# Peptides against a protein of PDB entry 6NYY, part 10

Target 1, 212 residues: chain A of PDB entry 6NYY
Amino acid sequence: KHFEQAIERVIGGLEKKTQVLQPEEKKTVAYHEAGHAVAGWYLEHADPLLKVSIIPRGKGLGYAQYLPKEQYLYTKEQLLDRMCMTLGGRVSEEIFFGRITTGAQDDLRKVTQSAYAQIVQFGMNEKVGQISFDLPRQGDMVLEKPYSEATARLIDDEVRILINDAYKRTVALLTEKKADVEKVALLLLEKEVLDKNDMVELLGPRPFAEKS
Target 2, 212 residues: chain A of PDB entry 6NYY as posed
Amino acid sequence: KHFEQAIERVIGGLEKKTQVLQPEEKKTVAYHQAGHAVAGWYLEHADPLLKVSIIPRGKGLGYAQYLPKEQYLYTKEQLLDRMCMTLGGRVSEEIFFGRITTGAQDDLRKVTQSAYAQIVQFGMNEKVGQISFDLPRQGDMVLEKPYSEATARLIDDEVRILINDAYKRTVALLTEKKADVEKVALLLLEKEVLDKNDMVELLGPRPFAEKS

## One batch from the design tools (peptide; aimed at target 1 G62)

Design b1_p11_4_s3 (made by RFdiffusion4, then SolubleMPNN; from b1_p11_4, 5 letters changed)
Fold by OpenDDE base, seed 2:
Structure b1_p11_4_s3 (fold): chain B 212 residues (1-212), chain A 11 residues (1-11)
Amino acid sequence: as target 1 above (212 residues)
Amino acid sequence: SNLPDFSYSTV
């Protein structure tokens, strides 16, 4: 407990127990986090959920903690499932509220970064091909792109396709599991924090073997 | 290091 709290403090900052969200915002956060949690639960290559919280920490209104797999190599399928899990919050908001919020900004950033990396660093797109170049880091001089404008357009198009495919996959999954998302969201609104055991009690055992 | 993935941020 104390060690976990210390880790949570180091990673998430101090719990902003003083930050009182409006009930509607708290509801939005609960369903958002439930979307991540359920997507992660039912995606084979997603990291196993350890904890999900709607207690504000730092700039975060909610978070999900996963047990990272000790892996250095990722397949395209693994990266897709990770993208879907990351989109789970936004998709949940769309399914339940018919609207999207600014809360998914970091998720969208991560998904965008992953999609670009897959296409331009890992060579995982057939149309773009087996290319690898470094993406400009924030603050780096925009070096001349080592590719043509036509290639730039192709990359941008294929990034959108990849993200949209991940989004559609996530919509299909969370629509199928809509009742589970609702259960998790409602329990989050009650308990504010759920662990793996709460998820097992609520949803049953995760259908995928935990890679030890 | 199990870094929590913060999924919902304030603007």
Scores: peptide ipSAE 0.256, ipTM 0.832, DockQ to the pose 0.178
OpenDDE base, seeds 1, 3, 4, 5: peptide ipSAE 0.233, 0.240, 0.233, 0.221; ipTM 0.820, 0.815, 0.808, 0.815

Design b1_p11_4_s4 (made by RFdiffusion4, then SolubleMPNN; from b1_p11_4, 5 letters changed)
Fold by OpenDDE base, seed 3:
Structure b1_p11_4_s4 (fold): chain B 212 residues (1-212), chain A 11 residues (1-11)
Amino acid sequence: as target 1 above (212 residues)
Amino acid sequence: SNLPDFSYSTY
């Protein structure tokens, strides 16, 4: 209990008991978080959900927490499923509301960073090829790129293709599982916090064996 | 590694 509260404070910050969201905003947060939770549940290479919350905190209006596997090597398939899970909130907003919000900014940042790393650091794109460049860190002087402007355009195009493919995969999944997203969102609006056991009760056991 | 932390999401 004390350990869980410490993690929640690190992830979400302090609870803002005085921050009252409008019912429509709280509904948007619930469906956004439900999108993450359901995408992670039905993607084989995604990490299992540990906790999801729509209680406003200093760092966000909601959060989803996963139990990461200790691994040093990532496959292309694993990185794709993680991108899809990360897009689950944005996709849920699109499916249920026909509109997008600014709330997905951190998710889109992570997806963008992962896509660039796959293409220019890990050589995982066939068109760009077996190359590896160090991405500039935040605050590093923009040194001249070690590749041509033609290569830069190719990288940008392949990043868009990869992200769009992940987005389409997530749309297909959450459209198929739309009723499950609704169940999770409605229960979030009632309980404000769900754990792995709540998800098992709602959706049944996760269809993938937990690889220990 | 330039991979982001996927262990959590915040809205």
Scores: peptide ipSAE 0.436, ipTM 0.906, DockQ to the pose 0.824
OpenDDE base, seeds 1, 2, 4, 5: peptide ipSAE 0.436, 0.430, 0.420, 0.429; ipTM 0.907, 0.905, 0.901, 0.907

Design b1_p11_5 (made by RFdiffusion4)
Pose (drawn by RFdiffusion4):
Structure b1_p11_5 (pose): chain A 212 residues (1-212), chain P 11 residues (1-11)
Amino acid sequence: as target 2 above (212 residues)
Amino acid sequence: PVTEEQLKPDP
């Protein structure tokens, strides 16, 4: 047990128990984190889940703990299920509320960087073609693009097509599984954390083979 | 797809 609290502390950050939220804020954060939990539960190539919490941990209001699959060859489908898991947060607080918050900002930086990487860096697109470019990092102040402007126009169009296909795939997921999202978040308001075991108590066994 | 002219940056 003392080891599992260390794995979580290194990955997650400091866990602020006293930084309380308003009752209307905890209701939002729970629906946000349930989106991550349920979409990560029903998708095939998404990571196995360890723990979902609504307690503030580091630069965040909620926290999700995943077990990333050690694999060296990501396919096209294995990256879409990672995107559809990340976008699940905004989708759940949009189905239930209608209001979208600024809490999905770091969820959207990951979706954006995982879209440029498929199109620009890998060869995962038809319109741009099988062309690889050295994509700048965050600490790399980009001087100029290694391609034209009409190509940049072609890239940013395809990123919009890619994320809005990931968005619609997840809206079609958390409406079919709308009641299960509500089951998860109502326990998150009661018990501020959920292990894997009490998610099996809610949702039954996960319907995919998972190696632990 | 991207043409050979579009692989080069604009002047």

Design b1_p11_5_s1 (made by RFdiffusion4, then SolubleMPNN; from b1_p11_5 with P1M Q6E)
Fold by OpenDDE base, seed 4:
Structure b1_p11_5_s1 (fold): chain B 212 residues (1-212), chain A 11 residues (1-11)
Amino acid sequence: as target 1 above (212 residues)
Amino acid sequence: MVTEEELKPDP
């Protein structure tokens, strides 16, 4: 309880009890967070879901919390599944509403940052190759890129490919699991907060063994 | 999911 609340404050900030969402917005949030939750449930390399909430906190209208792994090394596959999980909200909105909202902006930022890091810092792209460049930090002077304009275009193209591949993978997954996303979303609208046990009751045991 | 208003850069 106290530890979970501390994690909640770190991830979501303080509960904004005063933020009353319209029913349609609350529905959008529920399906968005259900998308994250279900994607995380069925992706092997995603972190185990701890909690999903549609109670507004800080800047968030809702969130999915995962048990962070004490992991120092990430594989390409792990980073892809994390991207897919992060896209789960946007994809759920597309699948259920046929529209996208601004609510995924932070998710898209994270996905974009991850994609660039994979390509230009971790050398995880075959076309760009085994290179590692520091990404400009926020506030760094736009230093001359250590690579040509042709390489810049290649990086941009490969980032788009990687994000699109993650997006398509997430669409495929959440389309297959559409009924599960619906179950989670509907229960979120009822309970506002779900834990791992609620998810097990709805979806069955997570198909991947928790790495102890 | 995040709010649009809070994603506005601080002025």
Scores: peptide ipSAE 0.151, ipTM 0.742, DockQ to the pose 0.019
OpenDDE base, seeds 1, 2, 3, 5: peptide ipSAE 0.142, 0.146, 0.143, 0.141; ipTM 0.725, 0.728, 0.712, 0.729; seed 2 fails the geometry check

Design b1_p11_5_s2 (made by RFdiffusion4, then SolubleMPNN; from b1_p11_5 with P1M)
Fold by OpenDDE base, seed 2:
Formats: C-alpha cells, sequence, structure tokens
Structure b1_p11_5_s2 (fold): chain B 212 residues (1-212), chain A 11 residues (1-11)
C-alpha cells in the first residue's frame, strides 16, 4: 500500500479527489481505459497490466499502469503490439461512441513517435531501408534533413501505413473483445480502480505468460 | 519500472 502509493505519486502525482468529471466524461474515460486494459491483456507483446483507474490524478483523467519487461532490445512485433495497446483507448472510443475525443492526444503522440523511430532510427521498414538518423528534438534547430524530399515523403507515407496497420489491428482485436471492453468499463464505473486480480476475475487469466 | 498510460484533458 504505502509503496504503491509512493510509486503512483512519482508516476502520476496525487489523486485529485476533488475533481469530479461529468458522468458522460467519466463514461468516456472508463471506456478509454478499458480499451487500453483489454488491448494489453490480449496482445502477446504488450506489457502486463498492473492497475487501471478512472480517478483523476495529476493531469490525467484516468490511467493504466503496466509492468514492462526488463528488456533493452525490442522487436518489430513487440513495438507493434505496444502501438496497438497505446491505440486501445482511441479505438474503444470509436467502437462504443462512434466519435473520438482529444483524450487520446498523448497516445497518438506516442504512437507517432514510435512509428517514426521504427522507420528512421531502427531501420524496420523495407521501403525506407536500413537507415538511422536522429529525429529533431523539440528546441533543436531543424538541421537540414540528411535525405531528399522524395525520401521525406516516403517516410511520411510509411509512418501512416504503420500507424494505420496498428490501428486496424487494434480495431479488429477490440471488436472481437468488445464484450470484455464493456465489462471492464462497467466495472471501472463501479469501482473506479481495478487491479490485475480484478481483470483475472472478469476476463480469466491473461493468455500470455508473464515473463517477469 | 512501472509505466503508465494516461488519458489527459485537452490542454
Amino acid sequence: as target 1 above (212 residues)
Amino acid sequence: MVTEEQLKPDP
């Protein structure tokens, strides 16, 4: 308890017990977080879920906590499943509400960053090839790109393809698991916080062995 | 290390 609270404080700040969301926004948060949780549950290379919450904390309206594997090397498949998990919230909103919100901005940023890194840093795209260059950091002078405008267009196209593929994969998964997303969302609206044990009780054991 | 994915309000 005290240790978990300390970790939570370090990661997300103090719970905003006084911040009351409107019921419809709270519902959106619940389904968004349920999307992340369920995607992470059924993706082989996603990190194991520790906790999911719709209690506002710091600047977050809700969150999902994961225990990442102790690894330094990532495969393309692992990065794809990570992207899908990150898209889980946005996809859940689309499936259940037929609309998207601004809540997925950080998720989309992470997915975008991952996609660019895969293509231009890790050489994981066959069309772009075995290239690696540093992405401009925020505040760095935009150095001239070490490649042509044609290559820039190719990179942008392949990034969109990769993100769209991850998105489609996530849509397929969460559509298949739609009832599970609903169960998690409804239970979140009731309990506000779920742990791994709640997920096991609700969905059964995670299909993939947790490599600790 | 624990990682967290957060839904954030519109800035």
Scores: peptide ipSAE 0.256, ipTM 0.839, DockQ to the pose 0.019
OpenDDE base, seeds 1, 3, 4, 5: peptide ipSAE 0.150, 0.154, 0.148, 0.163; ipTM 0.735, 0.745, 0.739, 0.757; seed 3 fails the geometry check

Design b1_p11_5_s3 (made by RFdiffusion4, then SolubleMPNN; from b1_p11_5, 3 letters changed)
Fold by OpenDDE base, seed 4:
Structure b1_p11_5_s3 (fold): chain B 212 residues (1-212), chain A 11 residues (1-11)
Amino acid sequence: as target 1 above (212 residues)
Amino acid sequence: MVTPEQLLPDP
């Protein structure tokens, strides 16, 4: 309880009790967060879901919280599943509403940053190769790129491919699990907050062993 | 899900 509340404050900030969403916006948030939750449930390398909430906090309208793993080394497969989980909200909006909202902006930022890091820092792309460049940090002067404009275009293309592949994987998963996303979204609209036990009751046990 | 920092006016 105290630990979860501390994590909630770190991730979401202070609860905004005064932020009233319109019912349609609240519905969009519920399906978005259900998309994250279900993607995280059925992706092997995703972190175990701890909590999902549609109670606004800070700039967040809703969030999914996962049990943090003390992990120092990430595989390409782990990074892909994390990207898919992060895309789960956007994909859920597309599947259920046929429209996308601005609500996925932070998710897309994270996915974009991860994709660039995989390609230009971790050497995880075959076309770009086993290279590692520092990404511009926030506030760094745009130094000359240590690579050609042709390489810049290749990086940009491979980033789009990687994100699109993660997106397609997430679409496939959440389409297969569409009924589960619906169950989670509907229960979120009722309870506003779900824990791991609620998810087990709805979906059954997570199909992957929790790495303790 | 987050609120955008700046909303562009609808075109």
Scores: peptide ipSAE 0.183, ipTM 0.770, DockQ to the pose 0.018
OpenDDE base, seeds 1, 2, 3, 5: peptide ipSAE 0.179, 0.180, 0.173, 0.181; ipTM 0.764, 0.759, 0.748, 0.766

Design b1_p11_6 (made by RFdiffusion4)
Pose (drawn by RFdiffusion4):
Structure b1_p11_6 (pose): chain A 212 residues (1-212), chain P 11 residues (1-11)
Amino acid sequence: as target 2 above (212 residues)
Amino acid sequence: FRIYSLKKAPP
């Protein structure tokens, strides 16, 4: 047990128990984190889930703990299911509320950087072609693009097509599973954390083979 | 690409 609290502390950050939220804020954060939980539950190539919390941890209001699959060859489908899991947060608080918040900002930086990487860096696109470029990092102040402007126009069009296909795939997921999202978040308001076991108590066994 | 955590950003 003392080891599992260390794995979480290194990955997650400091866990602020006293930084309370408003009752209308906890309702939002729970529906946001349930989106990450349920979409990560029903997708095939998404990571197995360990723990979902609504307690503020570091630069965040909620926290989700995943077990990333140690694999060296990501396919096209295995990257879409990681995108459809990340976008699941905005989708759940849009289905239930209609209002979208600024809390999905870091969820969208990971979608954006995982779209440029498929198109620009890998060869996961038809329109751009099988061309690889050295994509700048965050600490790399980019001087000039290693390609034209019409190509940059071609890239940013395809990123929009890619994320809005990941968006629509997740809206079609958390409406079919709309009631299961509500089951999860209502326990998150009661019990501020959910292990894997009490998600099996809610949702049954996960319908995919998972190696632990 | 490996996802270890996901968080909701504060306002």

Design b1_p11_6_s1 (made by RFdiffusion4, then SolubleMPNN; from b1_p11_6, 6 letters changed)
Fold by OpenDDE base, seed 4:
Structure b1_p11_6_s1 (fold): chain B 212 residues (1-212), chain A 11 residues (1-11)
Amino acid sequence: as target 1 above (212 residues)
Amino acid sequence: MKIHSSTVAPP
């Protein structure tokens, strides 16, 4: 408890008890976070869910906490499942509301960064090939790209394809698990915070062995 | 512990 709260404060910031969301916004957050939670539950290579919350913290309106695997080497499949989990909120909003919000901006940033890294740093795309370029760091004036404009277009296209594939995979998953997303969202609206045990009660045991 | 802060308020 105290250790978890300390980690929550360090990573999530202080609980902003003063941010009263409108009921409709709170509902959107609940379904968004439920999308992350359920995607993470049913994706093999996603990190195990520890906690999901719709209590605003720092700049976040909701969050999911995962137990990261101490892993230094990632496969394409692992990175894809992580992208899908990260898209779970946006996909849930689309499935349940037929609209998307600005709430997924950080998720989309993370997915975009992951997709670019996979293609231009990790050599994980067959069309771009086994190349590795340094991504521009924030503040580095990259005046010249080490590749042609044709390669730039190819990278941009393959990034879009990879993200769209992750998105479609997430849509398929959360559509299949739509009732589970609903259960989690409704319980979030009631309890504001769910833990792993709440998820087990709602969804059954996570279908993947936790690598301890 | 990794916190995925997913729903961000617009600036």
Scores: peptide ipSAE 0.255, ipTM 0.854, DockQ to the pose 0.494
OpenDDE base, seeds 1, 2, 3, 5: peptide ipSAE 0.249, 0.251, 0.230, 0.239; ipTM 0.850, 0.853, 0.846, 0.852

Design b1_p11_6_s2 (made by RFdiffusion4, then SolubleMPNN; from b1_p11_6, 4 letters changed)
Fold by OpenDDE base, seed 1:
Structure b1_p11_6_s2 (fold): chain B 212 residues (1-212), chain A 11 residues (1-11)
Amino acid sequence: as target 1 above (212 residues)
Amino acid sequence: FKIHSLTIAPP
C-alpha cells in the first residue's frame, strides 16, 4: 500500500480527491486510458499493464501504469510498440468520439521525443542513416545543428512518417479490439481503478509471455 | 521511457 502510493505520487502527483470532472470529461478520460490499456495488452513489445486509473492526480486526469521490462537495450520493434501504446489514448478518443482532446499532450511529447531519438540518436532510419547526435535540451545553447537544412527537412519528414505509421498501426489495433476498449472504459467508469487481474478477467490472459 | 501514460489537463 505505502509503496504503491509512493509510485503513484511519482507518476501523477497527489491524488486530487477534490477535483471532480464533468461526466463527459470523465468518459473521455476513461476511453483514453482504456485505449492505452488495450494497446499495451495486445502489443507484444509493450510493457505489461499494472494499473489503470481515472482518478485525477496532480496534473493528470487519469493514468495507465505499466511494469517495465528490466532491459538496457531496445529494438526498433520495441520502440514502435511503445509508441503505439503511447498513442492508444489519442486513438481511442478518435475511434469513440470522432474528436481529439488536449489530454494526449504528454503522450504526443513522448512519441515525438522517441521518434526523434530513433532517427537522430539511434540511427534507426534508413534514409537518414547511421547518425547519432544529441537532441537539444531545454536550456542548452542552440548549438549549430551538425547537419544541413536539407538533412533537417529529411529528419522532420521521417519523424512524421514514423509517428504516422505508429498511429495507423494503433488505429488498426484498437479498431480490431474496439469492443475490448469499450469493456475496459465502461469498467473504469464503474470502478475508477483497474489492475492487471481486472484486465485478465475482462479480456482473458495477455497473449504474450510476461517474462521475456 | 516513463512507465506511465498521463492524461493531462490543459494549463
Scores: peptide ipSAE 0.229, ipTM 0.820, DockQ to the pose 0.613
OpenDDE base, seeds 2, 3, 4, 5: peptide ipSAE 0.216, 0.115, 0.215, 0.214; ipTM 0.815, 0.743, 0.819, 0.818; seed 4 fails the geometry check

Design b1_p11_6_s3 (made by RFdiffusion4, then SolubleMPNN; from b1_p11_6, 4 letters changed)
Fold by OpenDDE base, seed 4:
Structure b1_p11_6_s3 (fold): chain B 212 residues (1-212), chain A 11 residues (1-11)
Amino acid sequence: as target 1 above (212 residues)
Amino acid sequence: MKIYSLTIAPP
């Protein structure tokens, strides 16, 4: 909540062109954001894209903005697609540049948090089982874990598996849609900001019905 | 609530 609000403040704040990126970095950002945009476009349970931008704002070099569905209950499939969408930037960098950057740090944090929550809070992992533990909150003293070190290792392993599965799914998707990622990236480099209409013009209508 | 993905500069 607090981090999302901070991001909203950064994005909602005045367009402060605070950072001048070199052309190669700008290209990296364009492909990164294109990865997010395309992943969100072709994942059924991803949120609809509203806007994608490579105009730096605050600490953000670029961003993709989505309109989340008003829902209180999330399925495992929905959480997976959200993870894949979140990994879209990193995956795009890997596919197009054969290298990864620090630009995905926030995305990886979100994916990591989601993966842990799925496994230890939502009981969505078969090996760990139908358990629910409170994750340490920021600022909480690391209390003794309510489970063994063996369980801790299992959780860590299953988190990696879940993230890797999401990553592989995203790689498969963006590899299939590589031309679309390229189109979006190139158009971003030209226009710097794309909206849903630009995406429709470029990629066709989103293949999933938007629940209004 | 809007969801954002950010490409961020290293600290």
Scores: peptide ipSAE 0.233, ipTM 0.823, DockQ to the pose 0.499
OpenDDE base, seeds 1, 2, 3, 5: peptide ipSAE 0.209, 0.217, 0.112, 0.230; ipTM 0.808, 0.811, 0.733, 0.824

Design b1_p11_6_s4 (made by RFdiffusion4, then SolubleMPNN; from b1_p11_6, 6 letters changed)
Fold by OpenDDE base, seed 2:
Structure b1_p11_6_s4 (fold): chain B 212 residues (1-212), chain A 11 residues (1-11)
Amino acid sequence: as target 1 above (212 residues)
Amino acid sequence: MKISSTRIAPP
């Protein structure tokens, strides 16, 4: 309990108990977080869900917390499933509301950064090839790209393709699991916080063995 | 710990 609260404070910030979300916004957050939670539940290479909450903390209106594996090496498949999990909120909004919100801004930033890193740092794209360039850090004046303008266009195209493929995969998954997303969202609206046990009770055991 | 979050829209 105290340790979990300390971690939540470090990661999420202080609970903004004073931020009363409008019912429609709270509903949007619940379905958004349910999308993350369910995507993470049914993606093999996603990190195990620990907690999902629609209680606002810091700059977040809700969050899904995962137990990351201590790993230093990531496969292309692992990175894809992580992208899909990260897109789960946006996809859930699209599926349930037919509209998208600004709530996914940080998720899209993470997905964008991951996609660029996969293509230009990790050599994980066949068209771009086995190349690795340092991405400019935020604030570095990149005066010159170490590649041609044609390569720049190719990178941009392949980033878009990768993100779109991850998005489509997530749409397919959450459409298949639409009833599970609904169950999680409704239970979030009732309890505001769900743990792994609540998810097991609601969805059954996670279909993938936790690789310890 | 990895956290996904619904973010407050910038003003």
Scores: peptide ipSAE 0.251, ipTM 0.848, DockQ to the pose 0.398
OpenDDE base, seeds 1, 3, 4, 5: peptide ipSAE 0.241, 0.227, 0.252, 0.184; ipTM 0.840, 0.835, 0.847, 0.828; seeds 1, 3, 4 fail the geometry check

Design b1_p11_7 (made by RFdiffusion4)
Pose (drawn by RFdiffusion4):
Structure b1_p11_7 (pose): chain A 212 residues (1-212), chain P 11 residues (1-11)
Amino acid sequence: as target 2 above (212 residues)
Amino acid sequence: IFDAHAVMAPP
C-alpha cells in the first residue's frame, strides 16, 4: 500500500485535500472525471485505469490514474482510442450541462500534440502523404517551418478533421453510455476517490482482455 | 505525448 501511494505521488503531484470547491464546481469536476473514467473503460485500446479522484492534485481539480501499456508500436486505432479517452472529459460535461468550461485546456493540449504527431511526424495521413518532418517541441522556439504555407494549410485542415472525428466518436460513446457516466460521478461526489474494484462493482468487469 | 494521468485545469 505504501508503494502505491508513492507511484501516485510521483505521477500525480501533491494532493490538496483542503482546497475545497464549490458545490456547483464539484458537480462539474465529477462529471468531467467520469468522462475520463467511462470512456477509458469501454474503449478497447485505451489504458487500463487504476483510480479516479475529484480531489485537487497539483495543477488540477480532478485526477485520473492510468496504467500505460508498455508497447513500442502504436497503431492508428491505438492512438484514436487514446484521443477519444482524453476528449471524453469535455464531452461528458457538455452532454450533462451544455456549458463547456476552461478545465479541459490540458486535455486539449494533449489532443493537439497527438494530432500533429500523426500527420506531420509520423505518416498516418493520406492528404499530407507519407512525409516525416522534425516537429518542434515545447522548449524549441520554432524559427520557420520546413515546408511551404500551402502544406501548413493542408496540415491544419487535417488536424481539424482528425479531432472532430475523435470528438464525434466520443459524443456517440457517452450518449450510449450516458447512464453509466452518471453512476460513476454520483459516487465521486460521495466517495472522493474510486479504485478499480468499486468500478467493477458499478460497471461489471471491463469487456476486454487486460493484462495486469 | 500521453501521460499516465489526466487533470482538469483550474480557472

Design b1_p11_7_s1 (made by RFdiffusion4, then SolubleMPNN; from b1_p11_7, 5 letters changed)
Fold by OpenDDE base, seed 1:
Structure b1_p11_7_s1 (fold): chain B 212 residues (1-212), chain A 11 residues (1-11)
Amino acid sequence: as target 1 above (212 residues)
Amino acid sequence: IFEAYSRIAPP
């Protein structure tokens, strides 16, 4: 318990119990986090949900915490499911509210970074091919790209395609599981924090074998 | 690498 709390503090920051969200914003957060939770629940290669909260912490209004698998190698399929899980919040907002918020900024950053990494670092795109370039790190002098402008355009196009495919996959999933997203969101609004056991009670056992 | 946390943050 103490170790988990310490990790939560390091990653999520301190609970801002004094930060009161307007009811509509809190509802948005609940459905956003429910989208992440449900996407992670029904995607085979997503990390299992550990905890989901709509209690503000640090700079976050809510969060979903997952138990990452101890792995050093990632497949393209694993990366796709992780992208879908990360898009779950944005997709949930779209499905339930017909509008999107700035809340997905960090999610989109992660998805964008992953997509570029897959294409230009891991060689996972057939059109771009088996190439690997270092992405500029924050603070590195913008070294001239080791590829042509035509290649840059191709990369940009393929990144958009990859992200859009992940988005569409997530829309299909959460549309199918719309009732489950709502169940999770409503329970979040009541309890503010859900764990894996709450998810099992709501949705049944996760359909994928837990790695023992 | 995806972090173990998703966050909703104000811009």
Scores: peptide ipSAE 0.255, ipTM 0.846, DockQ to the pose 0.790
OpenDDE base, seeds 2, 3, 4, 5: peptide ipSAE 0.247, 0.188, 0.138, 0.206; ipTM 0.848, 0.749, 0.810, 0.844; seeds 2, 4 fail the geometry check

Design b1_p11_7_s2 (made by RFdiffusion4, then SolubleMPNN; from b1_p11_7, 6 letters changed)
Fold by OpenDDE base, seed 4:
Structure b1_p11_7_s2 (fold): chain B 212 residues (1-212), chain A 11 residues (1-11)
Amino acid sequence: as target 1 above (212 residues)
Amino acid sequence: IFEPYSRIAPP
């Protein structure tokens, strides 16, 4: 417990109990985080949920914390499920509100970075092929891309396809599990913080064996 | 590598 809290403080920052969200915003946050939580629960290769919170911390309005496996090698399937989990918040907003918010900005950044990495660093796209280029880091002079404009367009197209596929997969999942997302969201609005045990009580045991 | 932490951030 103390270790988890320490990690949460390091990653999420200090709780800002003074930030009062409007009820509609708090509802949006709850459903957004519920989307992450439920997606992570039902995706085989997603990291198990440790905690989900709608208490603002630092610059964040809500948070889902996962227990990552100590893993050095990631499969394409694992990366896809992680993308889906990361899209869970945005998808939940779409399903429940019929609108999207700016709340998914960080999620979309992560998904975008992952998609580009898969295609241009890990060689995981069949059309682009078995190539690996260094992505410009923040602050690196945009050196001439080691590939043609045609390849750049192909990369951009395949990134969009990959993200859209992940999005569609997440939509399908959270639509199937819509009632579970709502249960989690409603409980979040009540308790503000849920742990793994709350999720087990609400949804049943996670259908995937935790490789301890 | 995905961070084990998702956040909703205000713009």
Scores: peptide ipSAE 0.251, ipTM 0.839, DockQ to the pose 0.800
OpenDDE base, seeds 1, 2, 3, 5: peptide ipSAE 0.244, 0.239, 0.231, 0.238; ipTM 0.836, 0.834, 0.829, 0.836

